# Peptides against a protein of PDB entry 2MBZ: the designs that were tried, part 4

Target 1, 143 residues: chain A of PDB entry 2MBZ
Amino acid sequence: GINLTPEEKFEVFGDFDPDQYEEEVRERWGNTDAYRQSKEKTASYTKEDWQRIQDEADELTRRFVALMDAGEPADSEGAMDAAEDHRQGIARNHYDCGYEMHTCLGEMYVSDERFTRNIDAAKPGLAAYMRDAILANAVRHTP

## One batch from the design tools (peptide; made by RFdiffusion4, then SolubleMPNN)

Design b1_p23_7_s4
Fold by OpenDDE base, seed 5:
Structure b1_p23_7_s4 (fold): chain B 143 residues (1-143), chain A 23 residues (1-23)
Amino acid sequence: as target 1 above (143 residues)
Amino acid sequence: RRRRNAGGAIAGSHHLLVGALPG
């Protein structure tokens, strides 16, 4: 799992423990390329690396919430740019994430109630908004 | 009191995102 002390994990992740899901993920998708890539990349991550990832996620969350609060549609340039940054962040930190993969992830955000509940904790409807922005971004980047 | 992670669901979910592979 994540190679951090209990204290470091608390400092970085707080109430959320990603290791809680490790067994389920391994059982379901342990033989996939995405899983392999993620395990290989994260194996060398330090506390500072994980903290950076958390900071990026926090910033992205705030960015989407701000867009929603401003009434910007999910297919606005701002929302699509946020979705693109999200895609690139996944690719950089975890596994290859093309627009097709990203679209599938967006659908998971609204179809898996665990994701929906956790994401919408920041703002009701955030998961759906992100999904729509992801779709719009994928469309504009597809010839 | 544990810290509430605003973006934790998105960041942490990346470990779970393997489940959303393209068909």
Scores: peptide ipSAE 0.136, ipTM 0.738, DockQ to the pose 0.456
Fold by OpenDDE base, seed 2:
Structure b1_p23_7_s4 (fold): chain B 143 residues (1-143), chain A 23 residues (1-23)
Amino acid sequence: as target 1 above (143 residues)
Amino acid sequence: RRRRNAGGAIAGSHHLLVGALPG
């Protein structure tokens, strides 16, 4: 689990408790390389590390929302670049994330209602927009 | 009570996505 005090967890994650999902994550993906990589990598994370991850995600969210508000299609260079940054962020912070893996994650954003609800809290349709951008980015990098 | 930010939504998703498999 995340080695933060309850207070630190609250400061970083707010109302979202990632530990709430630890058992489900383990049950669903506990035998995957991605899970092992993430557990190994995050085991040493400090509060500052987790906060950085949250900040990066916030920035990415704002970026996607801005693109949507501007009417940029999900397959625009701007949206695809944001998707690429998202992929790289996952690779840096959690686990190796190729384009196929990334597209799978994108699909989960729209197929798992919990993800959709949480993501769309920032803007309705954001999860679908991200999924589409992720797919477009993958396509352009794997022609 | 502190609202979860947008990062929490996506990063939390990543926490849920630790070990994403096709399908």
Scores: peptide ipSAE 0.139, ipTM 0.740, DockQ to the pose 0.482; fails the geometry check
Fold by OpenDDE base, seed 1:
Formats: C-alpha cells, structure tokens, sequence
Structure b1_p23_7_s4 (fold): chain B 143 residues (1-143), chain A 23 residues (1-23)
C-alpha cells in the first residue's frame, strides 16, 4: 500500500483511498511486470511525490476537459499530445507503458464502470474521450 | 471528507491500473 499516514492520505487523496483496490489489483495482476515495477517505484514515494502525481493528473484532466469544451476531436494534435503526456507520466511514475499497454488502459477506462464513473466525475464522457485520444496517439506512433 | 480533485480520479485509476495488460 501507499506508505502514508491516514492524515497524509487524506491530505493528498481526499475521500478517495487508492489502497482499497490493492487486494483486487494484486490478485488480478500481481504476477505482472507492471505490478512489480509499480510497487518497487512507489515504495519510496513521499507525501510530496504523491502530491506531485496528483497535481500532474489534475493538470492533465484540465487539459482534456478544455479540449472537449473547445470541441477538439480526440484525434487532434492537442488531444494526442495530452494522451502522450499521460502515457509518459505512467511510465515515469508507475511502470513501463508502451502504446499497447496504454491502449489497453484506455479500453479499461470505458469497460470498467468503476473507472468510467471516477473519471467522468470531472466531465461526462471524459473516459471515452481519453480512450479515443490514447488510441489515436498510439496509431500516429505506429509506422 | 474532502472530495478529491479531478486529477485524483485519473491518478487513482492507476492504482487500480495494472489492469488491461496484454494477453
């Protein structure tokens, strides 16, 4: 789990406790490289590290929402760039995230209602928009 | 309780997100 006190977790994550899914994640993907990499990287993360990750995600969310509000298609340069930044953020903070992995994550955003609900809390349809942008970004990087 | 920010929703998803790994 995240090595923060309950108070620190509240300060960073608010009413959301990511550790509530730890058991499910472990059972489903505990034997994968991604899981091992994530556990190894995040084991040393401080409160400030987690806050940075949250801030980065918040900024990305704002970017996607702004793109949607502007009517930019998910395969626009702006949307694909945001998707690329998302992929790179995952790679930097959690685990190696190639384009195939990223597209799989995008599909999960729309196929798992828990993800969809959580993401769309920012804006209805955001999960689908992100998925489409992720796919488009993967396509443009696949010769 | 303080509601998480919008970014927290996405970031939190990755704590769930080791999922959708290739075959």
Amino acid sequence: as target 1 above (143 residues)
Amino acid sequence: RRRRNAGGAIAGSHHLLVGALPG
Scores: peptide ipSAE 0.139, ipTM 0.739, DockQ to the pose 0.475; fails the geometry check
Fold by OpenDDE base, seed 4:
Structure b1_p23_7_s4 (fold): chain B 143 residues (1-143), chain A 23 residues (1-23)
Amino acid sequence: as target 1 above (143 residues)
Amino acid sequence: RRRRNAGGAIAGSHHLLVGALPG
């Protein structure tokens, strides 16, 4: 699990506890390279590292919301660039994330109701918008 | 109790996202 004290976890994640999903993640993906890489990378993460990751995700969320509010389509350069930054963030912080993997993650955002509800808490339809942007970004990078 | 930031679910989902790997 995440190597933080209860207080640190509260400060960083608030009501959301990623460790609640540890068993499910292990059961579903424990034999994957992504799982192994994530465990290896995050094992040394400090509170500051996790806070940075949360801040990056928050910034990305605000960026997508701003694009939606501006009426930019999900396949706009702005939306696709945001999706690319999302992909790179996953690759940097968790595991190798190619475009196919990223597309699968996007699909999960709209197919797993838990993710959809949590993401759309920022703005209704955000999960679908992100999925579409992720797909568009993947397409443009897959000649 | 403090809520997570706007990106908290997305960041946390990266642990779960492995499940969406190509079959």
Scores: peptide ipSAE 0.136, ipTM 0.739, DockQ to the pose 0.484; fails the geometry check

Design b1_p23_8_s2
Fold by OpenDDE base, seed 1:
Structure b1_p23_8_s2 (fold): chain B 143 residues (1-143), chain A 23 residues (1-23)
Amino acid sequence: as target 1 above (143 residues)
Amino acid sequence: SARARKRAAGTLAASSAYLAVGP
C-alpha cells in the first residue's frame, strides 16, 4: 500500500483512499508485471511524490473538461494529446503502459460504475470522453 | 467543485497505480 501516515494520506488524497482497492487489485492482477512494477516504484514514494501524482491527475482532469466544454471531439488532436500525456504519466509513475494497456484502462473507466461515478463527479460524461480519447490515441499510434 | 475534481483525480491515480487490466 501507500506508505504514508493517515494524516499525510488525508493531506494528499483527502477523503479518498486509494488503498481501498488493495484487496481487489491483488486478487485480479497480483500476478501481472504491471502490479509488480507499481509496487516496486511506489514503495519509495514520499508524500511529495504522491502529491505530484495527484497534481498531474488533477491537471489532466481540468484539461479534459476544458476540451469537452470547448466541444472538441475525443478524437481531436487536443484530446488525443491529453490521452497520450495520461499514458506517459502512468508509465513514469507506475508501470510500463502500452497503448493496449491504456485502452484497457479506458474501457474500465466506463464499464466499472465505481470509476465512472468518481470520474464523472468532475463533469458528466468525462469517463466516456477519456475512454474515447484513449482509444483514438491508441489507434493513431498503432499501424 | 474542487472536491469533486480531487476525488476524480484520486480515482485516476488509484487505477493507474494498482490496476493493470480493464474488462
Scores: peptide ipSAE 0.099, ipTM 0.726, DockQ to the pose 0.531; fails the geometry check
Fold by OpenDDE base, seed 3:
Structure b1_p23_8_s2 (fold): chain B 143 residues (1-143), chain A 23 residues (1-23)
Amino acid sequence: as target 1 above (143 residues)
Amino acid sequence: SARARKRAAGTLAASSAYLAVGP
């Protein structure tokens, strides 16, 4: 799993324990290139690296929420740019994330109730908004 | 709440670490 002590994990992730999904992720995707890339890439991550990843995720969450509050449609340039930054963040931190992969992740956000519930804790409908923005961003980059 | 935001951020981070390979 994540190469941090239990104390470091708590400091970074707090009450959200990513290890709660580790077994399922391994079972579902353990044979994929993305999983192998992520495991290899993150094996050397420090506490500070993981904290940065959390900070980036939090920033993107706030950004999407702000777009929703402003009434910007999910296929607006602002929303699509946020989706693109999300995709690039995945690519930078974990594994090669093309637009097809990104749309699959977006669909998972709305089709897996656990993800929907966790994401929508920031704002109701956020998961759907992100999915739509991800799809729109993918479409504009793969015409 | 701060807890809700932290959980949501963690979910995004975890989901990015964990992949769904589609067709």
Scores: peptide ipSAE 0.088, ipTM 0.719, DockQ to the pose 0.540
Fold by OpenDDE base, seed 4:
Structure b1_p23_8_s2 (fold): chain B 143 residues (1-143), chain A 23 residues (1-23)
Amino acid sequence: as target 1 above (143 residues)
Amino acid sequence: SARARKRAAGTLAASSAYLAVGP
């Protein structure tokens, strides 16, 4: 799990504790390369590392919301670039994330109600928008 | 609330970490 004190966890994640999903994650994906890579990478993460990851997520969230507010389609260059940055962020922080994997994640955002609700807290329909952008980005990189 | 905002803002990061083990 995340090796932070309860106080540090609160400072970084607030009311959300990612460790609450540790058992489910292990059960569903514990035998995947992605899980193994993530465990290896995050084992050395400090509070500052986790905070940076959260900040990156916040930035991407704001970026997608801004695109939606501007009326940019999910298959626009801007939206696809945001999706690409999201993919690269996952690759940098957690595990090798190819385009197929990324599309699977996008599908999870709209198929798992917990993710949908959390994502759409920023803006209704954001999860679907992200899924569509992720798919479009994958398509343009896999001709 | 500050906690709610923090939770919502960190959703992608949390989801990525969750997905790090996901499909």
Scores: peptide ipSAE 0.082, ipTM 0.723, DockQ to the pose 0.525; fails the geometry check
Fold by OpenDDE base, seed 2:
Structure b1_p23_8_s2 (fold): chain B 143 residues (1-143), chain A 23 residues (1-23)
Amino acid sequence: as target 1 above (143 residues)
Amino acid sequence: SARARKRAAGTLAASSAYLAVGP
């Protein structure tokens, strides 16, 4: 799991504890390259690293919400750019994330009600908007 | 709310790190 003290975990993640999902993640994806890469990369992460990751996620959330509030389509340049930044963030921090993988993640956001509920806590429909933007971004980058 | 947004951000981070490692 995440190598932080309980106090540090609370400071970074608050009420959300990613380690609660450790068993499920291992069961579902433990044999994948993505899982291996993530475990290897994050093994040395400090509190500051995790905080940065949280800050990036929060920033992305705010960007998508702002786009939605502005009425920008999910296939707008702004929305697709936000999706691209999301993909790159995953690649930088966790595992190689191509456009196909990213599209699959987007689908998970709307197909797993746990993700949908948690994401939409920021704004109703956010998960679907993200999925659509992720797909659009993948399409525009397909040669 | 701020708390809701924080939870959502955490979900995205956790998704990228752990729950979203595959299709």
Scores: peptide ipSAE 0.087, ipTM 0.727, DockQ to the pose 0.559; fails the geometry check

## One batch from the design tools (peptide; made by RFdiffusion4, then SolubleMPNN)

Design b1_p24_2_s3
Fold by OpenDDE base, seed 5:
Structure b1_p24_2_s3 (fold): chain B 143 residues (1-143), chain A 24 residues (1-24)
Amino acid sequence: as target 1 above (143 residues)
Amino acid sequence: SAEERKRIGKRIGGALTMLVKALP
């Protein structure tokens, strides 16, 4: 799991405990390259590394909400660029994330109610908007 | 709110570290 003290975990993640999913993730994805890459990369992450990752996630949320509030379509350049930055962030911090993998993550946001509920707490329909932007970005990069 | 978005960001970021692709 995350190699932070309980106090550090609370400071970074608050009431959300990523370790609560460790068993499920290992059971479902433990034999995948993505899982192995993520475990290898994150094993040495410091509190500051995790905080940066959470800050990036917060920034992404703000960008997508702002795009929705401005009425920008999910296939606009702004929305697709935000999706691309999201993909690159995953690749940098966790595992190789091609466009196919990214579309699978986007689909998870709308098909797994745990993700949908969490994401849509920022703005109703945000998960679907992100999924659509991710798909549009994948399409423009894989013609 | 900004605080709510921050909380959601933490959840999304945390989940991204664990889940690799779409769940059935």
Scores: peptide ipSAE 0.079, ipTM 0.716, DockQ to the pose 0.497
Fold by OpenDDE base, seed 3:
Structure b1_p24_2_s3 (fold): chain B 143 residues (1-143), chain A 24 residues (1-24)
Amino acid sequence: as target 1 above (143 residues)
Amino acid sequence: SAEERKRIGKRIGGALTMLVKALP
């Protein structure tokens, strides 16, 4: 969970309230290893830790947007490398994330409209681009 | 701007925070 003061939460997340999804997450995934790992790992996170996670997300978003703007295919080396960094970031910060798990997450980004809207706020089609890059990266690492 | 960067950072980070998914 997020163990920050209200002031710290505002500094890091601003208007976004991750707590609004806590009940749904518990209902859907509360009995999974990923959920338990995430809860255990994030319980000790400081404001600086959460800010780092946001900074990593910012960097990744910029990379994908730049790739899209350049017309690079989602299965390009650059896009797949960004997807790999995304996977590794999840593994470091939240829970074990293999290539199969990552592919499932990518599919969720395009099948759950809440994720799609959130991601595409940076650039229309970004969620689909990420999904395709995630899939391509998984394939190249598990031929 | 710093505010814009913060908003952009909320995209992927917010998505990760809002839902933790595991393999079905």
Scores: peptide ipSAE 0.073, ipTM 0.706, DockQ to the pose 0.498
Fold by OpenDDE base, seed 4:
Structure b1_p24_2_s3 (fold): chain B 143 residues (1-143), chain A 24 residues (1-24)
Amino acid sequence: as target 1 above (143 residues)
Amino acid sequence: SAEERKRIGKRIGGALTMLVKALP
């Protein structure tokens, strides 16, 4: 779980507690390398580390929203670059994230209503846009 | 607003923490 005091968790996550999904994550992916890596990496994270992760997510969200507002296709260079940064962020903060793994995450964003609702709160269709950009970025980097 | 951005970050960042990957 998140190694923060209740106050620190509130400061970083507010009313959203990622630990509420810990049991489901363990049941679904507890035997995967990704789960193991994430557990090991995040075990040492401080409040500042988690805040940085949230700030990075905010910035990425703003980039995708701006691209959508500008009418840029999800397979545009800008959108694919944003997807690449997203992939790299996952790799730095959580687990090794290749292009195949990234596309799987993208599919989850549109197939799991919990993800879709959370993401689309920023802008309707954002989850689908991200999925498409993730896929396009994966394709351009896969022979 | 800063609060809205924070909530947005929680959603995407939280999503990464929530679920590892989608399995075929």
Scores: peptide ipSAE 0.082, ipTM 0.710, DockQ to the pose 0.521
Fold by OpenDDE base, seed 1:
Structure b1_p24_2_s3 (fold): chain B 143 residues (1-143), chain A 24 residues (1-24)
Amino acid sequence: as target 1 above (143 residues)
Amino acid sequence: SAEERKRIGKRIGGALTMLVKALP
C-alpha cells in the first residue's frame, strides 16, 4: 500500500483512500507487469510525490471539464492532447501505458460504475468524454 | 466548481494509483 502515515494520507487524499482497492487489484491483476511496476515505482514515493500526482490529476480534471464546457469534441486536438498527457502521466508515475492499455483504462471508466460515479461527480458524462478522447488519441497515434 | 474538480481529481488520482487494467 501507500507508505504514508494516516495524517499524510488525509492531507493528500482527504476522505478518499486508494488503498481500499488493494485487495481487489491484487486478486485481479497481481501477476501483471503493470501491477509489479506500480508497486516498484510507488514504494519509494514521498508525500510530496503523491501530492504532485494529485495535483496532476486535479489539473487534468479541470482541463477536461473546460473542454466539455467549451463544447470541444472528444476527438478535438485539445481533448486528444489532454488524453495524451493522461497516458504519459500514468507511464511516468505508475506503469508502462501504451495506447492499447490506455484504451482499456478508458473503457473501464465507463464500464465500472465506481469509476464512472467518481469521475462524473465533476461533470456528468466526463468519464465517457475521457474514454472517447483516449480512444481518439490512440487512433491518431496508431494509424 | 473549482473545489469539486479538485476533489474529483484526487479521486481519479487515487483510483489510478491502485486500479490497473490488464491487456487482453
Scores: peptide ipSAE 0.077, ipTM 0.710, DockQ to the pose 0.501

Design b1_p24_6_s2
Fold by OpenDDE base, seed 3:
Structure b1_p24_6_s2 (fold): chain B 143 residues (1-143), chain A 24 residues (1-24)
Amino acid sequence: as target 1 above (143 residues)
Amino acid sequence: RERARRRAAGALAALSALLGGPRP
């Protein structure tokens, strides 16, 4: 699991504890390369590393919300660039994330209510917007 | 409340890393 004290976890993640999903993740994905890479990378992460990852995610969230508020389509250059940055952030911090994997993650964001509720806490419909931007970004990179 | 909501958004990367790839 995440090597933080309960207090540190609260400071970084609030009431959300990612370790609550450890067993489900291992059961569903424990034999994948993504799981192995994530465990290897995150094993050395400090509180500051986790905080940086959260800050990056928050910045991307704000960026997507701003695009939605401006009425920019999810297949706009701005939205697709935000999706690309999201993909690269996953690749840097967690596991190799190609366009196919990223597309699958986007679908999960709208099909798993836990993800949808978490994402849409920032803005209703954000998960769907992100999914659509992720798909558009994948398409433009695989013509 | 706003800080708790922002923390929930950041949890996506952790969830994505933990919950892994696409559902079959």
Scores: peptide ipSAE 0.064, ipTM 0.727, DockQ to the pose 0.449
Fold by OpenDDE base, seed 4:
Structure b1_p24_6_s2 (fold): chain B 143 residues (1-143), chain A 24 residues (1-24)
Amino acid sequence: as target 1 above (143 residues)
Amino acid sequence: RERARRRAAGALAALSALLGGPRP
């Protein structure tokens, strides 16, 4: 799990504890390379590292929300660029995230109600918008 | 509002990272 004190976890994640999903994650994906890479990378993360990851995610969320509010299509250059940054963020922080993997993640965002609720807390329909942007970005990079 | 944003962002990165995503 995340090697932070309960206090540090609260400071970084607030009421959300990602460790609550550790058992489910291990059960479903424990044999994947992504899981292994994530465990290896995050094992050395400090509070500051986790905070940085949260800040990056918050910024990306705001960026997608701004695109939606502006009426930009999910397959717009702006939305696809945001999706690309999202993919790269996953790759830097957690595991190798190719376009196929990213598309699968996007589908999970709309198919797993837990993800949908958490994402759409920022703006209704954000999960679907992100999924569509992720797909569009994948398509433009996989001719 | 800020706590809700932390839930969304943290869930996205942490859940995607921790959940490892579905196998392609």
Scores: peptide ipSAE 0.071, ipTM 0.734, DockQ to the pose 0.608
Fold by OpenDDE base, seed 5:
Structure b1_p24_6_s2 (fold): chain B 143 residues (1-143), chain A 24 residues (1-24)
Amino acid sequence: as target 1 above (143 residues)
Amino acid sequence: RERARRRAAGALAALSALLGGPRP
């Protein structure tokens, strides 16, 4: 799990405890390369590392919300660039994330209600917007 | 100042990262 004290976990994640999903994650994806890479990378993460990851995610969320509020389509350069930054953030912090993997993640955001509810807490329809931007970004980078 | 219930918006990135995503 995340190697933080309960107090540190609360400071970084608030009422959300990612370790509540550890068993499900291991059961579903424990034999994947992505899981192994994530466990290896995050094993050394400090509170400051986790906080940085959360801050980056929050910033990206705000960026997508701002794009939606501005009426930018999900296949706009702005939305696709945000999706690319999201992909690169996953790759940097967790596991190798190609465009195919990213598209699968985007689809999960709209097909798993737990993800949808969590994402859409920032803005209704955000999960669908992100999925569409992720797909558009993947398409533009696929010959 | 009431520490606002930070619904960690970043929980998704963490979950996505932790969940490793569905296999393509």
Scores: peptide ipSAE 0.072, ipTM 0.722, DockQ to the pose 0.438
Fold by OpenDDE base, seed 2:
Order: C-alpha cells, then sequence, then structure tokens
Structure b1_p24_6_s2 (fold): chain B 143 residues (1-143), chain A 24 residues (1-24)
C-alpha cells in the first residue's frame, strides 16, 4: 500500500483512503504491466510526492471545470490539451499510458459510479466531459 | 467543504493509477 502513516494519508488524501481499494485493484488488474509499474514507482513515494500528485490532479480538475464553465466543447483544443496533460501525468507518476489506455480510463470514469461520483463532486458532468475530451485527444493523435 | 471535494478528485487520479487502468 501507500507508504504513509494514517495521519499523513489524511493530510494528503483527506477522508479518501486509496488503500481501501488495494484488494479490488489487485484482483482486477494485478496481472497487468500498469499495475506492476505503478507499484514499482509509488513504492518510493514520499508524502511530498503524493501531495504533488494530488496538487497536479487538483489543478487539472480546475482546468476542466473552467473549460466547462466557459462553454468550451470537450473536443476543443483547450479540452484536448487538458486531456493530454492528464495522460502525461499518469505516465510520469504511475504507468505508461498510451491513448488506448487513456480512452479506457475515460470510459471507466463514466461507467463506474464510484469514479463518477468522485469526479462529479467538483462539477456535475465533469466525468463525462473528461471522457469526451480524452476520446477527442486520442483521435487527434491517432494516425 | 471545497477542499475536501478537491481531495476526492486527486484521490480519483490516484485510484485510477492504483487500478492500473482497464485493459484495452
Amino acid sequence: as target 1 above (143 residues)
Amino acid sequence: RERARRRAAGALAALSALLGGPRP
């Protein structure tokens, strides 16, 4: 699991404990390269590393919300750029994330109610907007 | 309240990362 004390976890993640999903994650994805890469990378992460990752995710969330509030379509350059940054952030921090993997993640955001509720806590419909932006970004980068 | 909601969004990215993503 995440190598933080309960107090540090609370400081970084608040009431959300990622380790509560460890068993489910292992059962569903434990044999994937992505899981292996993520476990290897995150094993050495400090509290400061996790905090940086959370800050990056929060910033990206704010960007998507701002795009939605501005009425920018999910296939706009701004929305696709935010989706690209999201993909690259996953690649840097967790596991290799190609466009196909990214589209699968986007679909999970709208098909798994747990993800949808967590994402839409920032703004209703954000998960669907992100999914659509992810798809559009993948299309524009696919030859 | 807003800070707690933002932490949930970052937590989701962490969760997605922990999930290793669905297999294509």
Scores: peptide ipSAE 0.067, ipTM 0.734, DockQ to the pose 0.527

Design b1_p24_6_s3
Fold by OpenDDE base, seed 3:
Structure b1_p24_6_s3 (fold): chain B 143 residues (1-143), chain A 24 residues (1-24)
Amino acid sequence: as target 1 above (143 residues)
Amino acid sequence: MERARRRAAGALAASSMLLGGPRP
């Protein structure tokens, strides 16, 4: 799991402990390349690495919220660019993430209530907006 | 509360990226 002290975990993740999902993740994805890549990459992560990842995620969240507040469609250039940055962030920090994989993740954001609730904590409908932007970004890169 | 919720969103994104592997 996350090799941080309880205090460090609290500083980075607050009351959320990602390790609570370790067993479910292993059961569902333990035999995939994505899982292996993620375990391999994150095994060396420091508190600062995890904080950076959280900061990047928070920035993308704010970016999507700003797009929604501005009334920009999820298939706008701005929304698709944010989706692309999200995809690249996954690829950099966790595992190879092609457009098909990214589309599957986007669909999960609206199909798994745990993801939907967590994402929509920033703004109602954000998970659906992200899913739509992810799909649009995938489409524009696979014409 | 706002920081804790956003941290949970980012943390779920990290765990979620792991949970959300490609649905076959």
Scores: peptide ipSAE 0.055, ipTM 0.715, DockQ to the pose 0.423
Fold by OpenDDE base, seed 1:
Structure b1_p24_6_s3 (fold): chain B 143 residues (1-143), chain A 24 residues (1-24)
Amino acid sequence: as target 1 above (143 residues)
Amino acid sequence: MERARRRAAGALAASSMLLGGPRP
């Protein structure tokens, strides 16, 4: 799990505990390269590292919400750039995330009600908007 | 508003650990 004290975890994540998914992730994906890479990278993360990751996620959420509020389509350059930044953030912090992987994650955001509910807490329809932006970004980068 | 943003960010962070759909 995340190598933080309960107090540190609360300071960074509040009432949300990412470790609640550890068993499910291991069961579904424990034999994948992505899982191994994530475990290896995050094992050395400090509170400051996790806080940075949280701050990056917060900023990305705000960007997508702002794009939606502005009426920008999910296949706009702004939305696709935000999706690209999301993909690159996953790659830096967790595991190599190609466009196919990213598209699968986007689909999970709309097909798994847990993700949809959590994401849409910021703005209704955000999960679908992100999925569409992720797909559009993948398409524009596909030869 | 801030709590909602944090939940969304948490979901994004969690989604970096959880995978969905077919294996790429």
Scores: peptide ipSAE 0.055, ipTM 0.722, DockQ to the pose 0.497
Fold by OpenDDE base, seed 2:
Structure b1_p24_6_s3 (fold): chain B 143 residues (1-143), chain A 24 residues (1-24)
Amino acid sequence: as target 1 above (143 residues)
Amino acid sequence: MERARRRAAGALAASSMLLGGPRP
């Protein structure tokens, strides 16, 4: 799991404990390359690394919310660029994330109520907006 | 309250990155 003390975990993740899902993740994805890459990369992460990742995620969330508030379509350049940054962030921090993988993640955000509820806590409809932006970004980058 | 909710969304986005794999 995440190699942080309970206090450090609380400081970084608040009331959310990512390790609560470790068993489910292992059961669903334990035989995938993505899981292996993520376990290898994150094994060395410090509190500062996890905090940076959370800060990046928070910034991205704010960007998407701002785009929605501005009335920018999910297939706008701004929304697709935010989706691209999201994809690249996953690739840097966790596992290789191509456009197909990214679209699968986007679909999960709207199909798994746990993700939808947590994402939409920032703004209702954010998960659907992100999914649509992810799809649009994948389409524009697919020859 | 909003910052804590965004942090939970970010943490789940990080967890979503862990739960998200290619659909077979």
Scores: peptide ipSAE 0.057, ipTM 0.719, DockQ to the pose 0.440
Fold by OpenDDE base, seed 4:
Structure b1_p24_6_s3 (fold): chain B 143 residues (1-143), chain A 24 residues (1-24)
Amino acid sequence: as target 1 above (143 residues)
Amino acid sequence: MERARRRAAGALAASSMLLGGPRP
């Protein structure tokens, strides 16, 4: 799990504790390279590292919301760039994230209601918008 | 509003942790 005290976890994640899903993640993905990479990378993360990751995620969320509010299509350059930054952020912080993996994550955003509800808390339809942007970004980067 | 934003950011982090890879 995340190597933070309960107080530090609250400071970084607030009421949302990712560790509540540790068992489910292990059961579903424990034998994957992505899981191993994530466990290895995050094992050394400090509170400051986790805070940075959350700040990056929050900024990305704001970018997508701003794009939606501006009426930019999910396949706009701005939306696809945000999706690319999302993919790269996952790659840096957690595990190698190719475009196929990224599209799977996007699909999870709309197929797993837990993610949909959490994401759409920022703006209704955000999960679907992100999924579509992720797909568009994957397409433009596919040879 | 702040709580909702934090939850959304957490969801993005959680999505990375829950992994979206294809099932074996």
Scores: peptide ipSAE 0.058, ipTM 0.719, DockQ to the pose 0.523

